# Peptides against a protein of PDB entry 9IZ0, part 167

Target 1, 345 residues: chain A of PDB entry 9IZ0
Amino acid sequence: ITCLGSNGHTYKQLVKGGNDDLRQDAVMEQVFEQVNGFLRSYRKTSQRNLSMRTYKVIPLALKTGVIEWVQDTIPLGEYLDSAHKVYHPKEWSLSTCRKLIAEKQMEDLETRLKVYDLVCRHYRPVFRHFFLESYADPVQWFTTQTNYARSTAVASVLGHVLGLGDRHGQNILIDKTSGEVIHIDLGIAFEQGKKLPVPECVPFRLTRDVVDGMGITGVEGVFRRCMEFTLETLRREEDSLLSVLEVLRYDPLFSWLISPLRRMKKQKMQLENFNQPESGNITTDASRDPKIQRNNVSGESEAERAILKVRQKLSSTLSVEASVGELIRIAQDPSYLALMFCGWS

## One batch from the design tools (peptide; made by RFdiffusion4, then SolubleMPNN)

Design b2_p18_5_s3 (from b2_p18_5, 10 letters changed)
Fold by OpenDDE base, seed 3:
Structure b2_p18_5_s3 (fold): chain B 345 residues (1-345), chain A 18 residues (1-18)
Amino acid sequence: as target 1 above (345 residues)
Amino acid sequence: KVDEELRKEIEELAKLRE
């Protein structure tokens, strides 16, 4: 739908209908606006214009909503697939890489590491070319690459602290104007992604292509320093952040429990990312959902555990530099990336 | 084709750990 705003601007809006609970996305965007307030108040982050890019989510009644269509964006995964075909036409296709990782999903860690390494040798990073192609002016190139590294750093810290899951190349948009990242589909927060059939093991997405977009310095320099300043701000504002999350504990619109429908949808999206559409009626008989013992963990007990985990991640036991160093190490560890559905790109 | 390359590389990398 295209709506004309009262300001005379035309906004494209994506209407999601059906079983998509946008209330969680809207709540996470509100948390990001509060965090953006903290980033604007702190000198080290405000001087760098550090922010989480937000988009408007208007939840409508009964699992419907309107999402702002972010203009002038491209999904990271769409760009990477297209660019890889241009720059490395003799390497493996994305479908070949996905198939190999899927075929070995049930193998031991050693076998999965070997498969991951093999895929990495036949699928090289290309994301640096986004900046080289899109920005002919050297000042614009440098500015947009810097904005990318800054926005990725903020999103990485927030992704870790808030336990944002399902951060794949289709859920990360690149703003073609600013070079900033925009995270969409925030339906998994507070480490709920660890309860998926393919558990998310990394604190945030820091794959080879995500790093290649940072330019020659990679993670060293703008990215690392902006992670440090962001984490320093969040540690300083810990009580304020926890107070915002405590309000969400009592928000009847926020579900601390993954709905069975959302879990099934995310599981299907994980599986569909592996399967080319062979037209076979896989009637996944929904009746054989193994009785995952829903320990009757009240939504309140999950909220308390989530807030406790946020507090633990904001602990000052380690320096900001040591904490960021460990997060960057874990996010790039092949032993975790080899377990992902798309850890190579 | 890819399975046979993968099998060979897995076997070669297994031999490097012995």
Scores: peptide ipSAE 0.015, ipTM 0.528, DockQ to the pose 0.032
Fold by OpenDDE base, seed 2:
Structure b2_p18_5_s3 (fold): chain B 345 residues (1-345), chain A 18 residues (1-18)
Amino acid sequence: as target 1 above (345 residues)
Amino acid sequence: KVDEELRKEIEELAKLRE
């Protein structure tokens, strides 16, 4: 829909209907706004304009709301699928790669690593071309690639700390104007991604294409430094961040657990994406919600566990550099990426 | 205005591309 604001500006809005718990997205966006306040308060992060890109979520009802439509964006996965067809027309299709990974999902790690390597050899990174195609001016090219690396660094640290899950290529938008990343569909947080049918094993998405978009330096430059500055800021603001999360313990609308419906939806999407190319039409089939009594007692214990994990991730036991180095290593480790739904791109 | 830090990062990236 297009809404006319009281300021005379027209805003395009995506009405999400159905089973998407937009309250989770709205709460996570509020947490990101608070974190953006911290990033603006510290010299090392403010000088680099480091921020998590946010979007406005207005929940209208329990399962319906209006999301601000982010203009001039493309899903990362949509760009990558199109770009691979252009630059590597003789390589395997995304559907072929998905099928091979899926067929071996129940096999041992050694077999899964062999299949992952095979897929990687037949599906090469292309995301560098996004910047080369979109920006003819060298200064704009460098600026947008830098903004991408910075934005990805912030999202990676914050995504790890908050345990953001389901970071697939359709849940990551690229702003075509700035090169910044915009994370959407935030309803899998606090490591609930480990409860998916394909458990998430990486702290954030740092696949070969995500790295290829950083240019020739890859992770070694702007990305690593911006991760370090972001983590340093979050460690300094630990008590402030934990205080924001403690408020959510008492929010009856916030769920520290993945909803059974969302889990089933993601399970269906994973199963359907094994058999069909990603038709980006999220048909929200309005299947009847069984009244699962949320046992309140489970929510408090899971909130406490989540907050304790956030505190552990902000621990100063390791240096910022050592912590970031280990996160980058794990996020790129083939032994974890081979276990993912789409770890090759 | 490109911030001074962004300018330095651009200059670093440019040197690595040559």
Scores: peptide ipSAE 0.000, ipTM 0.340, DockQ to the pose 0.014
Fold by OpenDDE base, seed 1:
Structure b2_p18_5_s3 (fold): chain B 345 residues (1-345), chain A 18 residues (1-18)
Amino acid sequence: as target 1 above (345 residues)
Amino acid sequence: KVDEELRKEIEELAKLRE
């Protein structure tokens, strides 16, 4: 849909219909705007223009709304699939890699690590080529790659602190003009990604291709330092951030829990990667609802637990450098990446 | 399939953005 704004500009608008709670996205975008206020207030972050890229979400009704079209973007996963076919045409297809990881999903960690290593050797990083191809001017190349590393650092800290889940390559957009990352589909927050059928074990996405986009320095340089400055800012603004989250505790439209429907959708989607197309009538016998023990953990008790976890992640018990160092280590650990749906790229 | 539904959701998203 194309809408004429009150400012006379024409905006492409996405009307998201379906099961996705755009209210969750709208609330998380409001949290990001508050955090962007904090990042603008501190010299170390403001002098680097550190921000979480946001997009306008207007919830219209239950599970429907208008999302601002992020123009001149590409999903990271779409770029990586296309670029990998160009630069490494003799390597394995993305579908082959996914199949092998899926076939071994129920195996022990040692077996899963061997399969992950095998996949990694047959699916090499290519994301550096995004910057090399798109920017002929060396200054634009360097600026855009720097913007990518900066925005990825901010998103990584915020993703960890807020416990953002479902951070696959299709939920991460790249702005082709600035090189900045834009995170979409924010409905899995406050560590609810750990409740997925494939639990998320990493604090944020720092796969080999995410690192390859940072250039020759990888995580060492702009990325690490921008994570440190972002975490330092969030620790200073802990009470302000927690106050924003406390307002959400009383929003009856905000769900601190992954909806059973979203969980089941993600479950089907994750399980359907295992099933070859046997033409069998999947009688969706809705009767074997696994007794999700509705631990009737009141929405208030889950909100309180979520806020407590945010506070714990902002703890000054470790230095900023030590905390960031540990986050980077965990996010790159093969023992966690091998457990992901797509940890190799 | 996750990527195909997510690609469809993103393509439906992209088509709803046209």
Scores: peptide ipSAE 0.000, ipTM 0.289, DockQ to the pose 0.043; fails the geometry check
Fold by OpenDDE base, seed 5:
Structure b2_p18_5_s3 (fold): chain B 345 residues (1-345), chain A 18 residues (1-18)
Amino acid sequence: as target 1 above (345 residues)
Amino acid sequence: KVDEELRKEIEELAKLRE
């Protein structure tokens, strides 16, 4: 919809309806704003302007609301598919790569690793070209690439700590003005991505194209150091972060579990992305709202488990450097990426 | 601890696919 603002300007708004839990997105955005407060208060993060990019979510009802239209953005996956056709026109299509990976989805790890390596050799990274094409001035190029690496580092730490799932290339927007990442569709959190038909095995998205966008240093330098400063800030503010999450424990409208409907929708999208590229209008007229009696007792036990897992991820048992080093290693490990729906790009 | 638990959870998730 288009809204007229009090300033006389028109703003495009995205109205989501149906089965999307916009209250989950709105709550996660509130958690990100609190974390952005911690990042602004800590010298090591404030000096680098580290923040999670947020967007306004106005929940109107349990399953409906208005999302801010983020102007001048592109989905990462949309850019990568387009750019790959331009820069590597003789390599395999994204559809061919998806087909080969999922034909082998039920095979052993060794077979899946061989197929993943084969796909990687026939589908090379291109995301560095986003910065080279968009920014003719070397200072703007360097600034936007730095903003990308910084925002990706913050999102990677927060994504791991909060257990954000469903981090595919359509749920990650790139701001064309700043180079920053914007994470959308936040309704798979607190490790519920492990309950998907294709379980998520990585702490955050750090695929070859995500790394290619960081330039010649890859993960080394800006990205690694910004992850370290972000994790150091979150460890310092652990009690404050846990207190924010405890408020959500008592929100009867917050869901600590993936909804069966969202799980089915994701299962269907993972299966249908095999056959037809074009039909974005899945009007699933799933009018039968099963009365999911949210047993409050089950919600509280899942909230307690989720908060305990956040506390465990913030543990100071390992140094910040060792913890970040291991997260980066796991997020890039072919043994995990070969198990993902799209781990090669 | 967190590394070893994350590794165990990922190894268990990998084994649940075998």
Scores: peptide ipSAE 0.000, ipTM 0.313, DockQ to the pose 0.042

Design b2_p18_5_s4 (from b2_p18_5, 11 letters changed)
Fold by OpenDDE base, seed 5:
Structure b2_p18_5_s4 (fold): chain B 345 residues (1-345), chain A 18 residues (1-18)
Amino acid sequence: as target 1 above (345 residues)
Amino acid sequence: SKDEELLEEIKKLAELRK
């Protein structure tokens, strides 16, 4: 929809209805704004302007609301598919790669690693070209690539700590002006991504193209250091962050569990993306919503387990450097990426 | 080896999809 603001400007807004838990997105955006407060208060993060990019979500009802249209953005996956066709026209298509990985989904790890390696050799990274194409000025190029690495580092730490799932290339927007990442569709949190038909095996998205966008240093430099400063801030503000999450424990509208309907929708999208890439308008007929009686007792136990898991991820048992080093290692490990729906790009 | 046969089968499947 297009809305006329009180300032006389017209704003595009996305109305989502039916099956998306916009209350979940709105709550996660509120958590991100609190975390952005911590990042602004801590010297090491404030000096680097570290933040999780946020967007306005206005829930109108349990399953309906208005999302701010983020102007001047592109989905990471849309850019990568287009750029790969331009820079590597002799390599395999994204559809061919997806098809090969999914045909071997039920095979052993060794077989899946061989397929993943083969796909990686026939689908090379291209995301560095986003910065080279978009920014002719060397200072602007360096600034935007730095902003990308910084915002990706914040999103990676925060996404791991909050257990954000479903971080595919369509749920990650790139701001064409700043180079910053914007994470959307936040309804899979607190490790509920492990309950998807293809389980989340990595702490955050750090695929070859995500790394290629960081430039010649890859993960070694701005990205690693910004992850370390972000994790140091979150460990310092652990009690404040847990207090924000405890407020959500008492929100009867917040879902600590992935809805069966959202799992079915993701399963259909994974199966349909297997056969026909073009039909973006899945009008899922809203008719058969079984009244999920939320047994209050089950919701509290899941919230308590989720908060405990956040506390465990903020543990100081390992140094910040060791913890970040292990997260980066796991997020890039072929043994995990070969198990993902799209781990090669 | 079983690994070479599997790699060759995967290559054949990949060629059929170009």
Scores: peptide ipSAE 0.016, ipTM 0.426, DockQ to the pose 0.031; fails the geometry check
Fold by OpenDDE base, seed 4:
Structure b2_p18_5_s4 (fold): chain B 345 residues (1-345), chain A 18 residues (1-18)
Amino acid sequence: as target 1 above (345 residues)
Amino acid sequence: SKDEELLEEIKKLAELRK
């Protein structure tokens, strides 16, 4: 739909219906706006225009709302699938890679590492081509690639601190104008991604294609430094950030836990994407977690645990440089990426 | 190829665990 704003401007809006609770997205976007306030107030981040790109979410009802349509964007995964077919037409399809990883998901780490290495050799990074194709002017190319590395650094730190999950290539948009990343579908936060059927083991998405988009320096230079400045800002504003999260503790519409419905939906989508026959036993265990009785008392305890975990991630026990170094190491570690649904791109 | 050998090794490792 197109809406006329009170400012006389027209805005394209997506009306989203179905099974997704847009209240989670709306709340996370509000947290990002507060964090963007901290990033604007701190000299090191403000001088680089560091921000988490946000979009407006208006929840209308349970499972229904209006999302601001981010114009001139493409999902990272859509670009990568298309570009990989163009630049590497003799390599494996994304479907073949997914199938092979899934067929070995119950194997040991050594076998899964061998499978991951094999998939990586038959599915090479291509995301550098986004910048080369989209920007014929060298200054615009360099600017957009720099904006990509900066925005990815902010999103990586903030995504780690808030424990954002489900960071697959369809939930990461690329702005075709600025090169910035836009994270969507924010309903898996506070490490609830670890409760998915395929647990998330990395702090943020830093796959080979995510790194390939950073250009010749990879994770070094702009990305690392912008992660450091972002984490330094969040550590400085720890009490302010925790105060924002404490307000969410009292929001009766915010869920600190992944909903059973969302978990089942993700499980079904994972099984369908693998063409695995419905092993009837796996559907029953997702229904039998007896602790998901919505006693208000369980929600408060999970909120307290989530806030405590945010505080722990903001700890100054390690330097900013050491903390960022370890996060980058873990996010790129094949031993974690080999365990993921799509760790190769 | 090295990749075919690796695929066969991965298959054998999976069969030994059943």
Scores: peptide ipSAE 0.026, ipTM 0.563, DockQ to the pose 0.039
Fold by OpenDDE base, seed 2:
Structure b2_p18_5_s4 (fold): chain B 345 residues (1-345), chain A 18 residues (1-18)
Amino acid sequence: as target 1 above (345 residues)
Amino acid sequence: SKDEELLEEIKKLAELRK
């Protein structure tokens, strides 16, 4: 849908079915706006314009809502699939890689590591080409690559702290103007990604292509430093962040648990993505919600556990540098990436 | 190569942004 705003601007809007999912996204976007307030107030993050890129989510009545379509974006996964075909036409297709990983999903870690290494040798990183193709001016190239590394650092820290899941290439948009990342589909939070059919084992997405987009320094430079400054800001504002999350305990529409329906949809999508290339068909499957009596007592206990985990992730027991170093290590560890649905790109 | 010169110029710009 295209809407005319009161400011005279035309906005493309995505109408999504499913009120519960849109409410989760809207609440997480509100948390990101509060975090962006903290990032603007702290000198080290403010001087670098560090922010989580947000989008507007308007939950509407009757299982509908409007998501602001982020203009001039491309899904990371869409760009990577296209770029791999151009730059490495003799390498394996994404579908071949997915099939091979899927066929070995039930094997031991040693076998899965061998398969992951084999896939990595036949599917090389290409995301650096996004910046080289899109920005002919060296200053614009450097600026956009810097913005990418900065925005990825903020999203990585915040994604870890809030336990954001389902960070696949279709849920990460690249802004073609700024080079910044935009995370979408935020309804898997507070480590509920560990309850997916393929459990999430990494704190955030830091695959070889995500690193290749940072340029020659990789994780060593703008990315690491911006993670450190972001984590330092979140540790400073721990009580403020926890207070924002405590408000969600009293939101009867907020779910601290992944819905069985969403889990089934993600399971189906994972199974279909073994057999089909990622056709980004957002199927508006209007499946009937069974009246699951959400026992309020279970939601409160899950909220308490989630907030406790956020507090633990903000602990000052380790230095900011040591904490960021360990997060970067785990996010790049083949022993975790080999267990993921798409850990090679 | 043009890419090496670009990399060296970018490295200088990256040092100025530290």
Scores: peptide ipSAE 0.005, ipTM 0.348, DockQ to the pose 0.013
Fold by OpenDDE base, seed 1:
Structure b2_p18_5_s4 (fold): chain B 345 residues (1-345), chain A 18 residues (1-18)
Amino acid sequence: as target 1 above (345 residues)
Amino acid sequence: SKDEELLEEIKKLAELRK
């Protein structure tokens, strides 16, 4: 829909309906705005204009709302699929890669690593071409690539600290003007991604294409330094960040847990994306999986556990550099990426 | 190559931003 704003500007808005918890998105965007306040307050982060890109979410009801349409964006996954067909037309299709990974999901780690390596050899990174194609001026090219590396660094730290899940290529937008990343569909937070049918085992998305977009220095340039400055800022503002999260503990409409319905919807979308033949009537009898013990862990106990985990991630036990180094290592580790839905791109 | 020249210019710009 297009709405006329009080400022006389027309805004294109996406109305999301259904099981998308737009309230959870709106709350996470509020947390990001608070973090952006912290990033503006410190010289090291403010001088680099470090921010998490936000978008307006207006929840109209528990499951419906209006999202501000982010103009001049493209989903990372959409760009990568299109660019890979152009630059590597003789390599495997994304569907072939997905199928091969899916067929081996139940195999041991050694087999999954071999399959991941095989997929990686037949699906090479292309994301550097986004910047080369979009920016004819070398200064604009360098500026936008720098903005990409900076925004990815902020999003990576925040994604780890807040335990953001479901960071697939369709939930990461690229701003074509600035090169910055915009994270959408924030409804999987506080490590609830580990409860997905394909558990998330990386702290943030740092796949080969995500790194290829950083240019020749990869992670060892602007990205690492901006992660360090972001983590340094969040450690300094730990009490402020925890206070923001404590307010959410008392929001009866904030879900600290992934809803069974959302989990099932994501399971279906994962299965559909794998082109697994519909084996028959999986009657969604949500009743019979005995391992879904509805531990009615009070929403309070899950909130407390989530906040405790945020505090643990902000611990100063390791240096900022050591902590960032370990996060970057884990996020690029083939032993984790081989377990992911799409760890190769 | 144009890419090598661009790489050197980027290295220079990256050094100026230290």
Scores: peptide ipSAE 0.006, ipTM 0.382, DockQ to the pose 0.012

